# Ledger of designs, part 20: peptides against a protein of PDB entry 5Z08

Target 1, 168 residues: chain A of PDB entry 5Z08
Amino acid sequence: RQKDEWAKKTSSLMKQLDWFIGEHLGAMLAAEELGGPVVGELMEIDPDDLSAGFNAHGKLKKATSQPDLDRRQRRIDDIWGPQDEQGQAHKRKRGADEALAASAEMRDLIEQLMNKLVEAGGDNSATYVEIPRESAAARFLVRSKVAMFHPNDARRLRLVDFGRDLDD
Target 2, 222 residues: chain B of PDB entry 5Z08
Amino acid sequence: GLPRLIDAIEEASKIPAKRRQTPIKPTIEKLTTHLYTHGASPDSLLRLADLLTLRNHLDQASLAAITRNLYPSSTVSDEVVLRFIGALGHGQLKPTLALQALFLRWLVMVYHLLENPGVLGQVYGVLFDLLDTAAIRPQLCHLLALVTRRKHVRPFRIQAILTLSRQTGGDPNLTGLLRVFKNYYPEIIVGDATKGRASAFKHPDPQWRQHLDEIQQRRSEA

## One batch from the design tools (peptide; made by RFdiffusion4, then SolubleMPNN)

Design b1_p9_4_s3 (from b1_p9_4, 3 letters changed)
Fold by OpenDDE base, seed 3:
Structure b1_p9_4_s3 (fold): chain B 168 residues (1-168), chain C 222 residues (1-222), chain A 9 residues (1-9)
Amino acid sequence: as target 1 above (168 residues)
Amino acid sequence: as target 2 above (222 residues)
Amino acid sequence: SLIEEANAA
C-alpha cells in the first residue's frame, strides 16, 4: 500500500516535470545555449514557490514571474531575430528546434541523474553522472540547487539528495 | 628628419644585432625622441607599423620603446590599423604576445584618431576570437569595448564570453565586456558573470593621452 | 526511461 502510493506520487511528479521541461524549461534553456538569458537568475525559484507551485491537481501554479520571463524571452528573440520575415520564420523554426533539443537534453540529464541516485543505494560517490559538456541544463540544475558538480571534476554531476537531510 | 631615422632602422632591422657595424640603440633613442616631440605622420606610422609587426632583427626592448612613443601627429589610417591587427594571435612570424598587448593598448589610446573607426568593426570577429589568449585579453577587451556596436553583439558571442568568463574564474575584463554587451541589449541576462568585479576600461595611460593631445594641437596650429 | 514509465502509468 505505501509502496503503491509512493509509486503513484513519483509517477505524478515525473509527469509534471516532463510537462514543465517541455512547455517552459526547454525554451529557456535553449535561449541560454543560444547566448540568451541565464535561466534561474531571475527565478530565484523560491523553494517555497516550487513547493507552492504544485497544486493538488498537479498543475504548476503559474508562478506570477513566468509571464515576465516569457516576455523577456520573446523580446530577446525579437531583438536577435533577423528583421526580415523569412529570417523570423527561420529563426522561429531554429528556436523551436533548439527548444526541443534543450528539452531532450534536460530530460535525459534528469533521467540519468535520477537513475544514478537510485542505483547508488545511498552511496554518494556512485551518484555522479558524467556529462559531456556543461550544458544549460546542467547549469540550471546546479543553480537551482537540485544538482551539484563534483568538487574536483566539473564533468561529474549528481542530484542533491534532500531526503537524507530530512531524516536527521 | 623622421624618415631618415626610419630608413636607418629599417636597414639595421635586416641585420642581426651581432653583425651590425654600429649599435642601433642610439638611432632608436633618436627615433623615440623625435616621436615624442613631433609624433609620426601617417606615412611614418605605416613604416613604423611594418617595423613593429614584421619579423626582423630588432630587439624586443627597441620595439616596445617605439610602440610606447608611437604618437600619431595626425590620423591613423586603416592600413596602419590592419598591420597591427594582422600581427595579433599565435604564430611563429607574429610578434610576441607582450608586444601584441602593447599594440592593442596603442589602438585603444589612438582610437579617436582612426580615419575610419569602422575598420575595427570589420575585423571584430578576428579580435573576438583572440579573447582566449590570456596575455592580450585585458587590452583586447578594452579595445572590443570601444569597438562593439549592436551588430557585433550576437548570441554566440555572448555565450562565448560567458563560457570564457566561467573558465577564467570571472576575468574582470570579460565581465566588463559583457556589461558593454548588456548596454546594447539590457535584456541579456549575463548571469552571475556580470555581478563580479568588472574593468571600467579607463584610459590606459593618462600621461600618454595628454602628450598625444599636445602633439595633435601643434599640428592644428601649423 | 523513468519519464516514459511515468507517462505510461
Scores: peptide ipSAE 0.027, ipTM 0.273, DockQ to the pose 0.019
Fold by OpenDDE base, seed 2:
Structure b1_p9_4_s3 (fold): chain B 168 residues (1-168), chain C 222 residues (1-222), chain A 9 residues (1-9)
Amino acid sequence: as target 1 above (168 residues)
Amino acid sequence: as target 2 above (222 residues)
Amino acid sequence: SLIEEANAA
């Protein structure tokens, strides 16, 4: 019963993770691989640009100023803007292909990391996956504190074992 | 009904504002009015979460208006929660930090309606690593204060909060979170970091809470 | 794959 509930919860979580990877994370990782913003790195968003959105009482200032809406809309329009229907279709297709590739890489990496964690039987030294490159996926997992690089070898990545601390 | 309004907004969200044949604002107003009056079903919440978190051509004011009126008529699924969590952080494909702050505020306000509050505990690390993001820190600390359990209070996280508290000049939200940590481990030496002003993590919007309760009560009577 | 197994369960 408890094992079955755990298995169901784990399965549900994996489905949600898979969805998250496919729908959100893959595209973000692809953007990072393409030289876009790093997922979870503070691009120095000028704190002043953020402060403009909230008054001193934490209430959203009604964005009354037209120009900032236009700049943000321009950035959306620049990202989605009318390139020729063919160029947009190609850019969307390329973006979709890169997102799919990044999603696949993240899925594969997570699976390898999880498999190694299970196989290691509690030996932390055996939990390392050898990664061919420092991918956006690998970096994301490290930044999120889900994974750790080997202290002496950046080609070795392992999951952070969150479970061990319950048995100690 | 609400599904048809969502359909119309979903279709409009695929089209740049300048290329829309009809203004979306009236439809957004109908949606927000409906949400305010009736709340959103679990299915509608999921669809709205996608509209709010996925990159589309909806304007920030519309997204914010939907978020401010996102009253659940029932429970909030793990899937809905994870949509909002996935939208957090920095990235060109992510919602604005202002919108992310609204999402975090929403999660705080609906925390008691989560089908599984433990889902947030599973993504605790992801949330915690965003504490350096000043724009979302107040709401993030509040959410973390609700989510934090003993298992999350680790030495490295204690040190991270202490370091960030020093770097921020003693952000009261970080001080508040550190007090939550200290409640689990009273022996934590936090030094002067806890002597300062701390956030009490009060409900962000009492009127919103009251209105949510009214929506929830109507469902229990039906 | 673990994800595929989770999706099949």
Scores: peptide ipSAE 0.027, ipTM 0.290, DockQ to the pose 0.019
Fold by OpenDDE base, seed 4:
Structure b1_p9_4_s3 (fold): chain B 168 residues (1-168), chain C 222 residues (1-222), chain A 9 residues (1-9)
Amino acid sequence: as target 1 above (168 residues)
Amino acid sequence: as target 2 above (222 residues)
Amino acid sequence: SLIEEANAA
């Protein structure tokens, strides 16, 4: 009975988290990846606003035509290059796609982090996930004190184990 | 000699300008001329660092003139470096931000003469935490560009510089420093805030460098 | 995925 209630509560929390990621957090993370505000500075971003992009001050640009290339997969050198202003119609789709991509990345990262924590059986050294890049998702989890980087390797991320701190 | 000039200035620095029996300016001019001609020994550098960094009755123009002529004749000790680092930031007892910018510029120009370049790496956090101070940021970023190693490029500092870059509208000096960070972690995601001209961190005064080299060369021949 | 499992439950 108590285990079943715990399982139901856990499932409910995971559903709420998934909803929060999809409805709110994904767009905010996408904005941060595009050079917008850090998550928490702007709580509501319309996916349509993401299509316009952000200026050097993190403020919304007027809708200028930017190419659909997945900026998330670009190296930093590609990001520092001149923005070629390509066509208008691809813009609106891009903002929604960036929010969806951010949501997917956050979901995948959380799942990997949780799986590694369970698999490690209490060995903190085994709880690290290797991340391909320092994403807005990873930064958010660290800022939220939910995750932490390896002290010597920014490519390794783990969950903060709150359960152990309660037993000590 | 230089020690006697420093003695005279140290004594004068304890007395308000209005209460001095003799003007300090002629003594400062003699000091700066001597420094320009011969440079400062490690011991003299330490004494001059104290005069520049500790609160005294010397005027800003005199302090700036000494700093502009602060040619090391030899190496620069950790103690001298730490005096200048300790003088950075906001505080009533600290030098003006304009003078701090000159100190940072000096540290950049003499970086190759440090007895232990690692000393700046040990105080990296102190330097990094001052990046929000706009008045010293250009020189501070240049110094950090020289000092930064992989161990300093931590996630929280990456995030801090990204945040500050956004807040400043993409300061070219911050962009330049972030490029240095990228050399250690190519996968650092930089938003559109870093799209811009980065500082190249060129030597701030080629003439000063040439004159320093001449002073250093004379020591090797002696 | 844990989220998918939670959504399926």
Scores: peptide ipSAE 0.028, ipTM 0.262, DockQ to the pose 0.027
Fold by OpenDDE base, seed 1:
Structure b1_p9_4_s3 (fold): chain B 168 residues (1-168), chain C 222 residues (1-222), chain A 9 residues (1-9)
Amino acid sequence: as target 1 above (168 residues)
Amino acid sequence: as target 2 above (222 residues)
Amino acid sequence: SLIEEANAA
C-alpha cells in the first residue's frame, strides 16, 4: 500500500514536472541560452518572442532554425544581431524549436541526475553527472538549489539529496 | 627637464643593472619627483608608457614607482592607452601581473582624461577575456564597470561572468560587474551570487585624484 | 526514461 502510494505520487510529480518544463520552463531556458533573461526574472517569454531574439536593449530580435546545442550559444549572437525584415517567419519556428530543445535538454539532464542518484546507492561521490557544457538547464537547477556542482569540477553536477539529511 | 630624465632612464634600461656604471635609482627618484610636481606631457607620457610596458632591464620597484607617479598633465592619447592594454595578460614579454594591476588601476584613475574613451570600448573583448586572471581581476572589473555600454552586454559575456562567479565562490568584483550589466538589462537574473557583497568600485586613491586635479588645474591656468 | 515511464503510467 505505501509503496503504491509513493509510486503514484512520484508519477504524478514527474508528470507535473514534465508539464512545467514543456509549458513554461523550456521557453525561459531557451531565452537564457539565446542570451535573454535568466530564468526567474522574466517569467513569461512567449516562444514567439524567443524567435525574435534580443536587441542591445534586451528586447526581442528575430533569429533562424537548427537546434544544435553548440549553435544555441552561437545563436545568442544571432538573437542580438541586427533585425532584417525577411527573417520573421523563420524566427517564430526557431523560437518554438529552441523552446523544445531547451525542454528536451532539461528533461534529459533531470533524468541523468536522477538515474545517477539511484545508481549510486547512497555514495555521494558516484552521483555526479558529467555535463558537456554549463547549460541554462544546469544553471537553473543549481540556482534552484536542486543540484550542485562538484567543488573542484564545474563539469560535474549532482542532485542535492534532501532525503539523507533527514535521517541523520 | 623631464625629457632629459627620460633619456637617461631609456639608456639605462638597455643595460643590465649589474653592468650599469651609474646607479639608476637617483635618476628614477628625480623622475618621480618631477612627475609628482608637474605631471607628464602627452609626449613624455608615451615614452614612459613604452618604458613601463616594453621588456627592459628596469627593476620592478622602479617601474611601480613610475606608475604610481604617472600623473598626466594633459589628456591621455589612444596610443598611450593601447600600450597599457597591449601589456596585459600572460606572456614572457609582458610585464608582471602585479604591474599590470597597477596599469589597470591607473587607467581607472585617468579614465576621465582619455582623449577618446571609446578606445577602451573597442578593446572591450581583450579586457573581458582576462577576467579569469585573479591577480588583475579587481582592477579589471573596475575598469570594465566604467567602460561597459549596452553594446558590450552580450549573452555570452553574461554567461561567462556567471560561470566565473560560481567558480570563484562569488567574487565581489564579478558581482559588481554583473550589477553594471543588469543596469543595462534588468532582466538578467543574477542568482544568489548577486545577494552577496558587490564591489562599489570606489575611486582607488582619493589622494591621487586630488593631486591629479591640482596638476590639471595648473595647466589650464598656463 | 523516468519521465517517459511516468507519462506512460
Scores: peptide ipSAE 0.028, ipTM 0.289, DockQ to the pose 0.022

Design b1_p9_5_s1 (from b1_p9_5, 7 letters changed)
Fold by OpenDDE base, seed 3:
Structure b1_p9_5_s1 (fold): chain B 168 residues (1-168), chain C 222 residues (1-222), chain A 9 residues (1-9)
Amino acid sequence: as target 1 above (168 residues)
Amino acid sequence: as target 2 above (222 residues)
Amino acid sequence: DLAAEIASL
């Protein structure tokens, strides 16, 4: 009975987390991955803002704060930005694709972290997931104090075991 | 000459590797050899900075090879510096974090050749806000250690680095940077964050420095 | 703070 209730609660929380990732967090992570603001600095990121891109300071391109950095960003856009209206549609689609990719990366990372935590059976050394890159997802989890990097290897990430601190 | 090599690489950089008529590797090797022998003029540095920092079709090995041989023959302009700083952080249009680490290392190694070292102080916030990026943190801390002045050591940055130091389990580079901060404000309670091993921020490549000095000397004699 | 919200989950 208690185990079943715990399983139901866990399932409910996972559904809520999945919803949160899809509806809110994915776009913010994508913005960070696109060179936008760090997750949490901008709470509402319009997909159109993702498509517009960000300056080197993580600000929306509309905010021309440094001409030289803006000039570089323009050159990047001139080289890689689609020039025509079809290009804007491609940029929007790309922004949406990036949000989906970021959401998927976050989900996968959480899943891996949780699986490793379960598999480790209390061995903290075995709880580390190897990450291919320091993603916005990984950094978000660390900033949120949900995860931590291995002190000697930034390619290793683990969940913070909050459960242990409650039993002490 | 160097300009023609850059021209060829710029043109090749616009084309995917699979669609190039000629392999670019021999031209990259000629470029890197030329850079190793003669260094890059300010104008060439700017062009190379654009090649390194702008998204293009050059492979990572080529970009890394150019960066490793990016010896200034003279000074480094603010514009060149800002190209590299602008390339830092996360973003699809930004260089890989591995390449960014090489850029930061380069900035450390050429810091004494900057036309205006103050330019890095102006972008201090941008650099500081990237400290959470573990892949570039070692080189970033080293650069910040060089750039930091009293005006940059603010309470919020002290707290930020202390927090980050705790989160990283006492990264030696952060500890080193905290020691730099403490030099300006001895009263900073660094707590347990400074009890650990700190980076000494030694020159990242003494051989590279020696070779740079040789290039710089040859120009002063010409 | 989104971090606090996630930590509260």
Scores: peptide ipSAE 0.009, ipTM 0.323, DockQ to the pose 0.038
Fold by OpenDDE base, seed 5:
Structure b1_p9_5_s1 (fold): chain B 168 residues (1-168), chain C 222 residues (1-222), chain A 9 residues (1-9)
Amino acid sequence: as target 1 above (168 residues)
Amino acid sequence: as target 2 above (222 residues)
Amino acid sequence: DLAAEIASL
């Protein structure tokens, strides 16, 4: 009974987290990756705004003809394509793709972190996930105090074990 | 005038709000209006710095309102600066971290009016050691970005900011400060810590700056 | 599927 209720609550929380990642967090993470605001500074980022890119100040670039110095390698066609309706549609699609990619990266990272925590069986040294890069997702988890980098290796990330701090 | 308003607020600040015979809010509003219109003289600025930084019975909203209207009519003395710096950090006698953030923001906005900008360089270590305090970090990094000189960029501080950047998941303000360090020592290996977004340390309030300039101009014409 | 894996724990 209690295990089943816990499993149901956990499943519900995971569905809510997955929804939050897909609907809100992914776009914000993508914005951060593109040099936009840090997650939480701008609560409402329209995915369409991701297509316009961000200036060096993390503000939305107005749809002016200036080549977006995006941190991510844009296709030449997306950078230099005509500012016609098709070019805007392609930019919007790219913003959506970046949000989807950021959402997927966050989901995968959380999954890996949780799996390593379970596999470690209480050995904190075994709870580290190797990350290929310092992503907006990884940074978000660390800023949120949900994850921690290894003190000597910023390529190793682990979940903060909140359960242990409650039992002490 | 401004001195009499400060006198009234100083006396009221010694008394708990529940024991005051008269509400202080109307006097605070008169003070803030006067400050907005005329600014604060050096002497008045020092007295206001004491009211803002020393523990008293003034409410946080009143203290914040005074700080937001703390326009210097002239220069800012070292003594005033040191009052605000001395109010930073953790402790029961310290102002709230929210108010400390306003003080740091104020120091950024009046930096060009300091009688001796070097005073901040002398307390650089004190400021730098507070970077772990998340609530004040944005304004603190901005102030440090203005204050930093080659003499302050030391290996231990480079390592400290890199470590703190990792621990904070690449705080943009720390990345911005690290870029300032790199301007003095291009050879600083910042690794992945600088791949993130950096703060540009823009002026916190352009309207406040414009109004300050108007107050300063009126004094130069008098 | 993260939801399925957590449901299996």
Scores: peptide ipSAE 0.008, ipTM 0.426, DockQ to the pose 0.017
Fold by OpenDDE base, seed 1:
Structure b1_p9_5_s1 (fold): chain B 168 residues (1-168), chain C 222 residues (1-222), chain A 9 residues (1-9)
Amino acid sequence: as target 1 above (168 residues)
Amino acid sequence: as target 2 above (222 residues)
Amino acid sequence: DLAAEIASL
């Protein structure tokens, strides 16, 4: 009974987390990866807004209807992307693709972190995941105090084990 | 002469401090005095680079003292540069981050004496990927500010600095490096990251520069 | 499957 209730609660929480990653967090992480605000400073980033870019204040540029004046504050993509007119549809698609990529990276990172925690069998030294880069996903987990870096190696990340503090 | 002092230190560096028959400190002091007075020849400079960058039994204070007095009497070869670059980053065989910061500072101060300044441009990626290491970041940004050319300013590197700048709360050295990037591409949106205080990347030690110039002049007259 | 792994904890 208690194990079944725990399994159901865990499954429900994971579904909610997956939903949150897909619907909200992915776009925010993509914005952070693209030079936008840190996750939590701008809570509602539409993937379509990711196509507008960020101003010098890290704020979303409002899609001002007037294309002409804000020419100087082009996105990295506007600066380095192909100049062709097909660029706007490609920009929206690219914003959506970046949000999907960020969502996938967050899901994969959480999966790896959880897998290592299970595999370690209580050995904290074995709970570290090697990360190829300090991603927005990794930083978010650390800022949220859900994960921590190895004190001597910022390429190694582990979950904070909240469960052990209950048995002492 | 300098070669004999280096020989003695090389032999002592193979032996743990507790097992040495003679204290090495007086020999280090003679070496640093000689370096301060005459500088290091290219051959001596290479040998000293190996002593500084390779794992040995020399203490950190001695290594730091040699680095602070590492005046080239002539040019700095690509081989010497690559020894110091190879010593950067994390690893059990690598020098301490404090010593790595001194090496980066040294490379900044001798940049004008490099036989081929382009060698640093070839290893630009290696240097750039170390920007996350806070202990060496100030000197690393300064070196990158000297080395950066248009070919190095790429979208992914712009983004990496912007990201790291946000994470660090706007490190002035990163802001300074972004300004260097913006000199090549004025259209780069640097955000609020560049509205903050930026490092001016001034020469780290004007007195050291003056003394280096005196050593260099004496060799041109000989 | 992350859900299956969490359920196995």
Scores: peptide ipSAE 0.007, ipTM 0.312, DockQ to the pose 0.018
Fold by OpenDDE base, seed 4:
Structure b1_p9_5_s1 (fold): chain B 168 residues (1-168), chain C 222 residues (1-222), chain A 9 residues (1-9)
Amino acid sequence: as target 1 above (168 residues)
Amino acid sequence: as target 2 above (222 residues)
Amino acid sequence: DLAAEIASL
């Protein structure tokens, strides 16, 4: 009974988290990956606004051709070419695709982190997931104090064990 | 006196420049001259903080001129500090990032006059979360270097600075702040992030400091 | 604060 209630609550929370990732967080993570504002600075990023790219101040670049484009911003400007109607449609589609990719990366990372926590059976050394890169998703989890990097290896990420800190 | 000048500017700040009967510039010049000569009392300083931080019809040049002449004649209250901190970040109702950088510079220059330096430690998170804002980062890192204590040096903040340092190609202000963190925890593995040039966080304006000291001395003799 | 909302989850 208690296990079933816990499983139902966990399932409900996972559905809510999945919804939040898909509806809000994915676009914000994509914006951060694209050199936009850090997740939480701009609460309402329209996926359509992702198409304009961000300046060094995290503000939406208006389509001005200025050359001081950081490498990420060049990739964004290459992604987000001239504002003709066809270019805008391709930009919007690509912004949506980046939001979907960021959502998928966040979901996969959370799943891996949770699986490793369960598999480790209380061994903190076994709870680390190897990440291929410091993604916006990984950074978000660390900033949120939900995850932490290994002290000596920034390629290893684990969940913060909130349960053990209550027993000590 | 200073209160009457502030009254006139407060009333003018409610009215768009095109609808004012009299130009505000001469009144701003009188205010800045008075501030340069006598400084601002705690009460006047609070009123000026509201004029600088709240949305009104004053032009950016006038706001910058007031900020550059904002010499405290006494101490700086927690309330004044919190007005400036509340004005930081992005938003349509917030001051420009250029003006925010001047506020942070001002807080650095008057840090020794704070009634309670601990107030900045209480809002440390708010300040720290703005480090990604490039326009204010130099002054923000300097202020954080003054404010940082062992309790603020947390693993997530260490990692945040390291990540931001990598993303910015090793901003010397972030490297300087990371060195301050390392003073509290020498064991912090900073990798290549500390091998770069760090900011020394020198006083931003030695002439401004000297003039502030002269204003403060005149009050102690009165 | 989004971090506070996530921490409350």
Scores: peptide ipSAE 0.008, ipTM 0.272, DockQ to the pose 0.028

